# Ledger of designs, part 37: peptides against a protein of PDB entry 4ASU

Target 1, 270 residues: chain A of PDB entry 4ASU
Amino acid sequence: ATLKDITRRLKSIKNIQKITKSMKMVAAAKYARAERELKPARVYGVGSLALYEKADIKTPEDKKKHLIIGVSSDRGLCGAIHSSVAKQMKSEAANLAAAGKEVKIIGVGDKIRSILHRTHSDQFLVTFKEVGRRPPTFGDASVIALELLNSGYEFDEGSIIFNRFRSVISYKTEEKPIFSLDTISSAESMSIYDDIDADVLRNYQEYSLANIIYYSLKESTTSEQSARMTAMDNASKNASEMIDKLTLTFNRTRQAVITKELIEIISGAA
Target 2, 83 residues: chain B of PDB entry 4ASU
Amino acid sequence: FTFASPTQVFFNSANVRQVDVPTQTGAFGILAAHVPTLQVLRPGLVVVHAEDGTTSKYFVSSGSVTVNADSSVQLLAEEAVTL

## One batch from the design tools (peptide; aimed at target 1 D140)

Design b2_p17_4_s4 (made by RFdiffusion4, then SolubleMPNN; from b2_p17_4, 13 letters changed)
Fold by OpenDDE base, seed 3:
Structure b2_p17_4_s4 (fold): chain B 270 residues (1-270), chain C 83 residues (1-83), chain A 17 residues (1-17)
Amino acid sequence: as target 1 above (270 residues)
Amino acid sequence: as target 2 above (83 residues)
Amino acid sequence: DLEAKRQQLLAKLAAAA
């Protein structure tokens, strides 16, 4: 490589490093906020899931329609956040298909669609875009829940797949169940609950769905920002190492050029 | 007893004597060993009676309340404020 | 002046080492 080539590459990498450092700082700020907002959201979301755990809601085996909701965002440069969710979605879809279930997919965030478009395009019902620019609100979750309920797809059971935040350095892709109104209404385990009006149960289920979606969004956001911070830190370090290597190469090449010029002067070939 | 909104936790697995909740079908009090039930909240007053005799009041907008067979209660309000 | 250029290059080489 010529000195010019090395210089151009150095400039490019230095610019990338500036960008990654800036992005790290932004991600750190968003992470700090997300972590604070996750604390109550987790209590709220886990509270909403308590019914399904305690009532041990089971879907009959003869029911065939399954919904998979993958939760991520539109924003890249966050390590394996999107691919982890997509991987689990693929695995779940394959397992369900092998069991003779019909599988439909909802993507929260454009990245899920981007990854799964080629292989699962026919299974997608809807993709929610414009996710990840701002922290998710309960209103956002309610919109998603409403659109799902109004989609006309009458699923029996579903799974919401998202990254649960563990620590600044760790997340885990998990799934939580979602059930249709019909599945809950017909569940034998619900018999212990007092006479529940059908309208009440419908409204309850709408809240439950919104609650679970909200929880998943908060977990996903916190995980994503943490992962982005780590990814940008790693990118910045890698850029630094590359700059050091290229700088050494530049110095060596410069010395060689100078030596060549000296030889030309001494030999009279200039 | 768990009482939370999306943005705030008021009670997390706490022991309380009684919780009065406003539901769409009417207000009712949740006592120890209350029968399992599901209800939807209407805008109104939530009153929490602690074991020590203290009473706390909250205004809620909407949400759900679950009473389970194990006496666990989840009060989940979309919005809630301390009064 | 070739000698001046030689000295300049030697100085650059010394600075680059």
Scores: peptide ipSAE 0.042, ipTM 0.844, DockQ to the pose 0.004
OpenDDE base, seeds 1, 2, 4, 5: peptide ipSAE 0.029, 0.042, 0.022, 0.029; ipTM 0.835, 0.841, 0.833, 0.837

Design b2_p17_5 (made by RFdiffusion4)
Pose (drawn by RFdiffusion4):
Structure b2_p17_5 (pose): chain A 181 residues (1-270 with 5 gaps), chain B 83 residues (1-83), chain P 17 residues (1-17)
Amino acid sequence: ATLKDITRRLKSIKNIQKITKSMKMVAAAKYARAERELKPARVYGVGLIIGVSSDRGLCGAIHSSVAIIGVGDKIRSILTFKEVGRRPPTFGDASVIALELSIIFNRFRSVISYKTEYSLANIIYYSLKESTTSEQSARMTAMDNASKNASEMIDKLTLTFNRTRQAVITKELIEIISGAA
Amino acid sequence: as target 2 above (83 residues)
Amino acid sequence: EEEEEEELEEELEELEE
């Protein structure tokens, strides 16, 4: 309730809001890179339960929608392939998955809407390229919603700060008048 | 005729005369009228004879060539670079 | 980077509460 507590909390939630807004544009830039590389990947990959995701969270209902194998460390987290999502998926990654060894992944439509031999590794590459394009755009909205929630929180606390600031001024003033009187 | 690597796409549904292709057994020159077959590639060159008579030369490390029941061919490699 | 993201996820959960 003290001004010091409110000033500290404002700076704490402002830091979160700045970071979540900073990841909205990052997910927007990485999604633009992912869609530019999805066009040649879709024309390349045309011709057992495999779950395709990533280690990197903060992407909304992507890991929860998909429901030994399992690519993406967050899919094993419910009940394996690790270190994906940090860098764009290469064909070599899809090759290692095929080397160690009917498929579930998130297919890219737009920014809002989604749906859940040598040829076998091409399907894994097709899922990997589709998955990260889906993971990044969903994260663009997830951090956009988080940036909205943190801003609403700052507005509520600013009103508290103005009430407390007024209450401190009047209290100090009363202590002066009474000390005089 | 479709020719693509994971990186870039060279031809998108041609519309081409013939394509020389490296296969595990020697080499195959796929004409417009060729039998439906499924083949796997080896380290070798790919020569694309354009419809206007011109030539295109690329290199292929590995992959697959697929010619369907119709007059349609899809050639895909892991890496294809010039030169 | 992973640790920072986990801390940020905790802070968001706390903020929702």

Design b2_p17_5_s1 (made by RFdiffusion4, then SolubleMPNN; from b2_p17_5, 5 letters changed)
Fold by OpenDDE base, seed 3:
Structure b2_p17_5_s1 (fold): chain B 270 residues (1-270), chain C 83 residues (1-83), chain A 17 residues (1-17)
Amino acid sequence: as target 1 above (270 residues)
Amino acid sequence: as target 2 above (83 residues)
Amino acid sequence: EEKEEEELEKKLEELKK
């Protein structure tokens, strides 16, 4: 590589490093907010899931329609956030297919579709875009829930897959169940909740779905911002190392060029 | 007893004496060993009676309330404010 | 912003190579 080539590369990497450092700071700020907002959201969301745990809702094996909802965002540069969700979705889809289930997929965030489109395009019902630019609100979750309920796909059981926040350095891709109204209403374990009006149950389920989606979005957002912060930090460090390496190469190359020029002068070959 | 909105937690796995909730079918009081039920909230007042005798009031917009067989209660309001 | 991020992503990928 010529001195010019090295210099060009150095300039490029330095510019990248500036950008990654800036993005790290932005991600850090967003993470701090997300983490604060996750605290109540987690209580709220976990509370919503309590019924399914307590009632031990089960879907009969003869029910075959399964919905997979993957939750991420539209934004990249956050490490394995999207790929982790996609990986879990693929695994779940494959397992369900092997069990003879009909699988449909919904992506929350465009990145899910981006990853899975080539292999699972025929299974996608809808992708929700414009996710991740602002903190998710309950209103956003409600919109998604409503769209799902009105999609016309009458699933029996589903799963929502998202990254649960653990710490600033750790997240875990998790799956939570979602159930159709019919599945809930027909569940034997729900008998203790008798005398529930059908309309009440329907409304309850709508809230439940919105609640779970909201929870998943908050977990996902917090995980994403944390991961982005880490990714940008790593990128900055890698850039720094590369700059150092290239600088050394530059210095060596410069000396070699000088030496060559001196030899040419001495030899009269110039 | 858990009472939360998406943005605020009022009670988290707390022991309370009684919770009065406004539901679409009417307001009712949740006491210890209340029968399991699912209800949807209507806009109205939630009154929490603590074991120490303290009473707190909240206004909720909508949401759900779950009373489980194990006496756990989840009151999840879309919006809630302290009064 | 999204376009800028995509561009950066490409650059970062190139950096990893």
Scores: peptide ipSAE 0.185, ipTM 0.927, DockQ to the pose 0.820
OpenDDE base, seeds 1, 2, 4, 5: peptide ipSAE 0.161, 0.171, 0.164, 0.183; ipTM 0.920, 0.927, 0.928, 0.929

Design b2_p17_5_s2 (made by RFdiffusion4, then SolubleMPNN; from b2_p17_5, 6 letters changed)
Fold by OpenDDE base, seed 3:
Structure b2_p17_5_s2 (fold): chain B 270 residues (1-270), chain C 83 residues (1-83), chain A 17 residues (1-17)
Amino acid sequence: as target 1 above (270 residues)
Amino acid sequence: as target 2 above (83 residues)
Amino acid sequence: EDEEEEKLEKKLEELKK
């Protein structure tokens, strides 16, 4: 490699390092906000899931329609955030298919579609884009919930797959159940709940779905920002190491060029 | 008893004496050992009666309330403010 | 801040090519 080539590469890597450092700071700020907003969201979301955990709602085996909701974002450069969700979605879809169930997929965030479109395009109902630019709001979750409910797909049971935040350095891909109104209304375990009007139950389920989606978005966002912060930090470190290596190479190459020039001068071969 | 909005937690697994909630079917009080039920909130006042005798009032926009067989209660409001 | 991040992401992608 010529000195010019090395210099060009050095400049490029230095620019990358600058960018990754900046992105790290941005991710750190977003992470701090996300973590703060996750605290109440987790209480809220876990509260919404309490019914399903306590009621132990089971879907009859004869019911074949299953909905998978994958939650991520539109933005990359966050490590294995998207691939982890996609991997679990694929696994779940395969397991359900093997069990003879019909599977439909909803992607929250464009990255899910980007990963799964080739293998699962026929199973996608809808993909929600413009996720991850701004912190998710309950309004956003409500829109997603409403669109799902109005999609015309009459699922019996579903799964929402998202990254649960553990710490700044750790997340875990998890799955939570979602149930259709019919499944809940027909569940034997729901018999203990006193005369619930059909309209009330419908509205309740709408809130429940929105609540769970909101919770998943908040978990996902926090996980993503922390992962991005880590990824950008690692990228910055890698860039630094590469800069050091290239600088050494540059210095060696420069000395070699100088030596060659001196030899040419001394030998009179110019 | 858990009472939260998407952005704020008012009670988290707390023991309370009574919670009055505004539902579409009417306002009702949730006491200890209340029968399991699911309700949807209408805009209105939530009144929490603590065991120490203190009463807190909240205005909620909408949401849901769940009373489980184990006497756990989840009051989840879309929006809630302390009054 | 969001716009700046997007700009940075695009720049980063361009530099990695």
Scores: peptide ipSAE 0.251, ipTM 0.929, DockQ to the pose 0.326
OpenDDE base, seeds 1, 2, 4, 5: peptide ipSAE 0.183, 0.234, 0.244, 0.063; ipTM 0.918, 0.928, 0.930, 0.917; seed 5 fails the geometry check

Design b2_p17_5_s3 (made by RFdiffusion4, then SolubleMPNN; from b2_p17_5, 5 letters changed)
Fold by OpenDDE base, seed 5:
Structure b2_p17_5_s3 (fold): chain B 270 residues (1-270), chain C 83 residues (1-83), chain A 17 residues (1-17)
Amino acid sequence: as target 1 above (270 residues)
Amino acid sequence: as target 2 above (83 residues)
Amino acid sequence: EKEEEEKLEKELEELKK
């Protein structure tokens, strides 16, 4: 590599480092906000899931339609955030298929589709795009829930897969159940909740779905921002190391060039 | 008793004496050992009666309320404000 | 913004090599 080539590369890497540092700061700010907003969202979401845990709702084996909702975002540069969700989705889809279930997939965020489209294109019902630019709101979750309920796909049971935030350095891909109205209404364990008006139950389910989606989005967002912050930090460090290495190479190359020029002058071979 | 909105937690696994909730079918009071039920909230007033005798009032827009067999209660409002 | 991110991703991958 010529001195010019090395210089060009150095300049490029320095620019990248500036970008990654800036992105780290942005991610840090978004993370701080997301973490604050996650606290109440978690209580809210976990509260919504309490019924399903306590009632131990089971889907009959004869019911074959299963919906998988993968939750991520449209944005990259966040480590394994998207791939972890996609991996879990693939695993779940394979397990369900092996059990003779029909599997359909909804992607929240374009990255899920990007990863799974080639292998699971026929199973995709819808992909929600424009996720991750702004912090998710309950309104956003409601829109997703409504679209799902109005999609015409009559699933019996579903799974929502998302990254749960553990700490600034850790997240875990988790799965939570989604149940159709019919499944909830017919569940034996729900008998203790008898005399519930059908309209009430329908509305309740709509809220429940919106609640869990909202919760998943908040967990996902917090995990993503944290992961992005870490990824950008790592990128910045890697860039720094590369700059140091290239600088050394530059200095060595420069010395070699000077030496060569001196030899040419002395030898008259110029 | 858990009472929360997406953005704010008012009660988290707290012990309360009574919670009055506005439902589509009417307002009802949730007491200790209330029969399990699911209800949907209508816009209205939530009144929480604490064990110490204090009463707190909230306005909620919509949402759900769950009374479980284990006497746990989840009041989840889309929007809620302290009055 | 997405295109810029994709470009950056490619550049970062090249840095790892």
Scores: peptide ipSAE 0.213, ipTM 0.931, DockQ to the pose 0.820
OpenDDE base, seeds 1, 2, 3, 4: peptide ipSAE 0.176, 0.195, 0.199, 0.184; ipTM 0.919, 0.929, 0.929, 0.930

Design b2_p17_5_s4 (made by RFdiffusion4, then SolubleMPNN; from b2_p17_5 with E6K E11K E13K E16K)
Fold by OpenDDE base, seed 5:
Structure b2_p17_5_s4 (fold): chain B 270 residues (1-270), chain C 83 residues (1-83), chain A 17 residues (1-17)
Amino acid sequence: as target 1 above (270 residues)
Amino acid sequence: as target 2 above (83 residues)
Amino acid sequence: EEEEEKELEEKLKELKE
């Protein structure tokens, strides 16, 4: 590599480093906000899931339609955030198929579709795009919930898969159940909740679905921003190391060039 | 007793004496050992009676309320404000 | 922003190589 080539590469890497540093700062700011907003969202979401945990709702084995909702975003540069969700979705889909279930998939965020479209295109019902540009709101979750409920797909049971935030350096891909109105209404364990008006139960389910989606989005967002911050930090460090290496190479190459020029002058071979 | 909106937590696994909630079928009071039920909130006033005798009032827009067999209660409002 | 991110992703891949 010529001195010019090395210089060009150095310049390029330095520019990348500037970008990654800036992105790190942006991600850090978004993470801080997301983490703050996650606190109440978690209480809210976990509260919504309490019924399903306490009632131990079981779907009859004869019910075959299963919905998988994968939650991520449209944005990249966040490490394994998307691939972890996709991996879990694939695993779940395979397990359900092996059990003789019909599996349909909804992707929240374009990255899920990007990863799974080739292998699972026929199973996709809908993909929600434009996720991750702004912090998710309950309104966003409600829109997703409404579209799901109005999609015409009559699932019996579902799974929502998302990254739960653990710490700034850790997330875990988790799965939470989604139940159809029919499944909830017919569940034996729900008998203790008897005399619930059908309309009330329907509305309750709508809220429940919106609640869990909202919760999943908040967990996902916090995890994503944290992961992005880490990824950008790592990229910045890697760039720094490369700059150092290239600088050394530049200096060595420069010395070699000078030496060669001196030899040519001395030898008259110029 | 848990009372939260998507953006704010008012009570988290707290012990309360009574919670009055506005539901579509009417307002009802949730007491200790209330029978399990599911209800949907209508816009209105939530009144929380603490064990110490203090009363707190909230306005909620919509949401759900769950009373479980274990006497746990989840009041989840889409929007809620302290009055 | 998405285009910029894609460009950066490509640049970062080149950096690893």
Scores: peptide ipSAE 0.266, ipTM 0.933, DockQ to the pose 0.831
OpenDDE base, seeds 1, 2, 3, 4: peptide ipSAE 0.249, 0.264, 0.264, 0.263; ipTM 0.923, 0.931, 0.931, 0.932

Design b2_p17_6 (made by RFdiffusion4; failed a check: the pose's geometry)
Pose (drawn by RFdiffusion4):
Structure b2_p17_6 (pose): chain A 181 residues (1-270 with 5 gaps), chain B 83 residues (1-83), chain P 17 residues (1-17)
Amino acid sequence: ATLKDITRRLKSIKNIQKITKSMKMVAAAKYARAERELKPARVYGVGLIIGVSSDRGLCGAIHSSVAIIGVGDKIRSILTFKEVGRRPPTFGDASVIALELSIIFNRFRSVISYKTEYSLANIIYYSLKESTTSEQSARMTAMDNASKNASEMIDKLTLTFNRTRQAVITKELIEIISGAA
Amino acid sequence: as target 2 above (83 residues)
Amino acid sequence: EEEELEEELEELEEELE
């Protein structure tokens, strides 16, 4: 309730809001990179339960929608392939998955809407390239919603700060008048 | 005729005369009228004879060539670079 | 840089909770 507590909390939630907004544009830039590389990947990959995701969270209902194997550390987290989503998926990654060894992944449609031999590694590559394009755009919205929630929180606290600031001024003033009187 | 690597796409549904292709057994030149077959590649060159008579030369490390029941061929390699 | 931001976001969420 003290001004010091409110000023500390404002700076704390502002730091979160700045970071979440900073990841909205990052997801927007990485999504643009992912879609530019999805066009040649879709024309390349045309011709057992495999879950395709990533280690990196903060992407909304992507890991929860997909429901030994299992690519993406967050899919094993419910009940394996690790270190994906930090860097764009290469064909070599899809090759290692095939080397160690009917498939579930998020297909890219737009920014809002989604759906849940040598040839076998091409399907793993097709899922990896589709998934990261899906993971990044979903994260773009997830951090956009988080940036909205943090801003609404700052607005509520600013009104509290103005009430407390007025209450401190009047209290100090009363202590002066009474001390005089 | 479709020729693509994971990185870039060279031909998208040609519309081409013939394509020389490296295969595990020697080499195969795929004409417009060729038998339906499924073949796996080896380290070798790919020569693309364009419809206007010109030539295109690329290199292939590995992959697969697929010629369907119709006049359609899809050639895909892990890496294809010039030169 | 992005991993650092994720760590900072987790720390700030913990402090807030």

Design b2_p17_6_s1 (made by RFdiffusion4, then SolubleMPNN; from b2_p17_6, 6 letters changed; failed a check: the pose's geometry)
Amino acid sequence: EEEKMEKELEKLLEELK

Design b2_p17_6_s2 (made by RFdiffusion4, then SolubleMPNN; from b2_p17_6, 5 letters changed; failed a check: the pose's geometry)
Amino acid sequence: EEEELEKKLAELLKELE

Design b2_p17_6_s3 (made by RFdiffusion4, then SolubleMPNN; from b2_p17_6, 6 letters changed; failed a check: the pose's geometry)
Amino acid sequence: EEEEMEKKLEELLKELA

Design b2_p17_6_s4 (made by RFdiffusion4, then SolubleMPNN; from b2_p17_6, 6 letters changed; failed a check: the pose's geometry)
Amino acid sequence: DEEEKEKKLEELLKELE

Design b2_p17_7 (made by RFdiffusion4; failed a check: a repeat of another design)
Pose (drawn by RFdiffusion4):
Structure b2_p17_7 (pose): chain A 181 residues (1-270 with 5 gaps), chain B 83 residues (1-83), chain P 17 residues (1-17)
Amino acid sequence: ATLKDITRRLKSIKNIQKITKSMKMVAAAKYARAERELKPARVYGVGLIIGVSSDRGLCGAIHSSVAIIGVGDKIRSILTFKEVGRRPPTFGDASVIALELSIIFNRFRSVISYKTEYSLANIIYYSLKESTTSEQSARMTAMDNASKNASEMIDKLTLTFNRTRQAVITKELIEIISGAA
Amino acid sequence: as target 2 above (83 residues)
Amino acid sequence: EEEEEEELEEELEELEE
């Protein structure tokens, strides 16, 4: 309730809001890179339960929608392939998955809507390229919603800070008048 | 005729005369009228004879060539670079 | 980077609460 507590909390939530907004544009830039590389990947990959995700969270209902194998560390987290999502998926990654060894992944539609031999590795590559494009755009909206929630929180606390600031001024003034009187 | 690597796409549904292709057994030149077959590639060159008579030369490390029941061929390699 | 993301996820959960 003290001004010091409110000023500390404002700076704390502002730091979160700046970071979440900073990741909205990052997901927007990485999604633009993912979609530019999805066009040649879709024309390349055309011709047992495999779950395709990533280690990197903060992407909304992507890991929860997909319901030994399992690519993406966050899919084993419910009940394996690790270190995906940090860097764009290459064909070599899809090759290692095929080397260690009917498939579930998120297909890219737009920014809002989604759906849940040598040829076998091409399906894994097709899923990897589709998934990251899906994971990044979903994260763009997840951090956009978080940036909205943190901003609403700052507005509520600013009103508290103005009430407390007024209450401190009047209290100091009363202590002066009474001390005089 | 479709020719693509994971990186870039060279031909998108041609519309081409013939394509020389490296296969595990020697080499195969796929004409417009060729039998439906499924083949796997080896380290070798790919020569694309354009419809206007011109030539295109690429290199292929590995992959697959697929010619369907119709007049359609899809050639895909892991890496294709010039030169 | 992974630690920072986990900390941010906890802070967001706390903020929702």

Design b2_p17_7_s1 (made by RFdiffusion4, then SolubleMPNN; from b2_p17_7, 5 letters changed; failed a check: a repeat of another design)
Amino acid sequence: EEKEEEELEKKLEELKK

Design b2_p17_7_s2 (made by RFdiffusion4, then SolubleMPNN; from b2_p17_7, 5 letters changed)
Fold by OpenDDE base, seed 5:
Structure b2_p17_7_s2 (fold): chain B 270 residues (1-270), chain C 83 residues (1-83), chain A 17 residues (1-17)
Amino acid sequence: as target 1 above (270 residues)
Amino acid sequence: as target 2 above (83 residues)
Amino acid sequence: EKEEEEKLEKELEELKK
């Protein structure tokens, strides 16, 4: 590599480092906000899931339609955030298929589709795009829930897969159940909740779905921002190391060039 | 008793004496050992009666309320404000 | 913004090599 080539590369890497540092700061700010907003969202979401845990709702084996909702975002540069969700989705889809279930997939965020489209294109019902630019709101979750309920796909049971935030350095891909109205209404364990008006139950389910989606989005967002912050930090460090290495190479190359020029002058071979 | 909105937690696994909730079918009071039920909230007033005798009032827009067999209660409002 | 991110991703991958 010529001195010019090395210089060009150095300049490029320095620019990248500036970008990654800036992105780290942005991610840090978004993370701080997301973490604050996650606290109440978690209580809210976990509260919504309490019924399903306590009632131990089971889907009959004869019911074959299963919906998988993968939750991520449209944005990259966040480590394994998207791939972890996609991996879990693939695993779940394979397990369900092996059990003779029909599997359909909804992607929240374009990255899920990007990863799974080639292998699971026929199973995709819808992909929600424009996720991750702004912090998710309950309104956003409601829109997703409504679209799902109005999609015409009559699933019996579903799974929502998302990254749960553990700490600034850790997240875990988790799965939570989604149940159709019919499944909830017919569940034996729900008998203790008898005399519930059908309209009430329908509305309740709509809220429940919106609640869990909202919760998943908040967990996902917090995990993503944290992961992005870490990824950008790592990128910045890697860039720094590369700059140091290239600088050394530059200095060595420069010395070699000077030496060569001196030899040419002395030898008259110029 | 858990009472929360997406953005704010008012009660988290707290012990309360009574919670009055506005439902589509009417307002009802949730007491200790209330029969399990699911209800949907209508816009209205939530009144929480604490064990110490204090009463707190909230306005909620919509949402759900769950009374479980284990006497746990989840009041989840889309929007809620302290009055 | 997405295109810029994709470009950056490619550049970062090249840095790892």
Scores: peptide ipSAE 0.213, ipTM 0.931, DockQ to the pose 0.816
OpenDDE base, seeds 1, 2, 3, 4: peptide ipSAE 0.176, 0.195, 0.199, 0.184; ipTM 0.919, 0.929, 0.929, 0.930

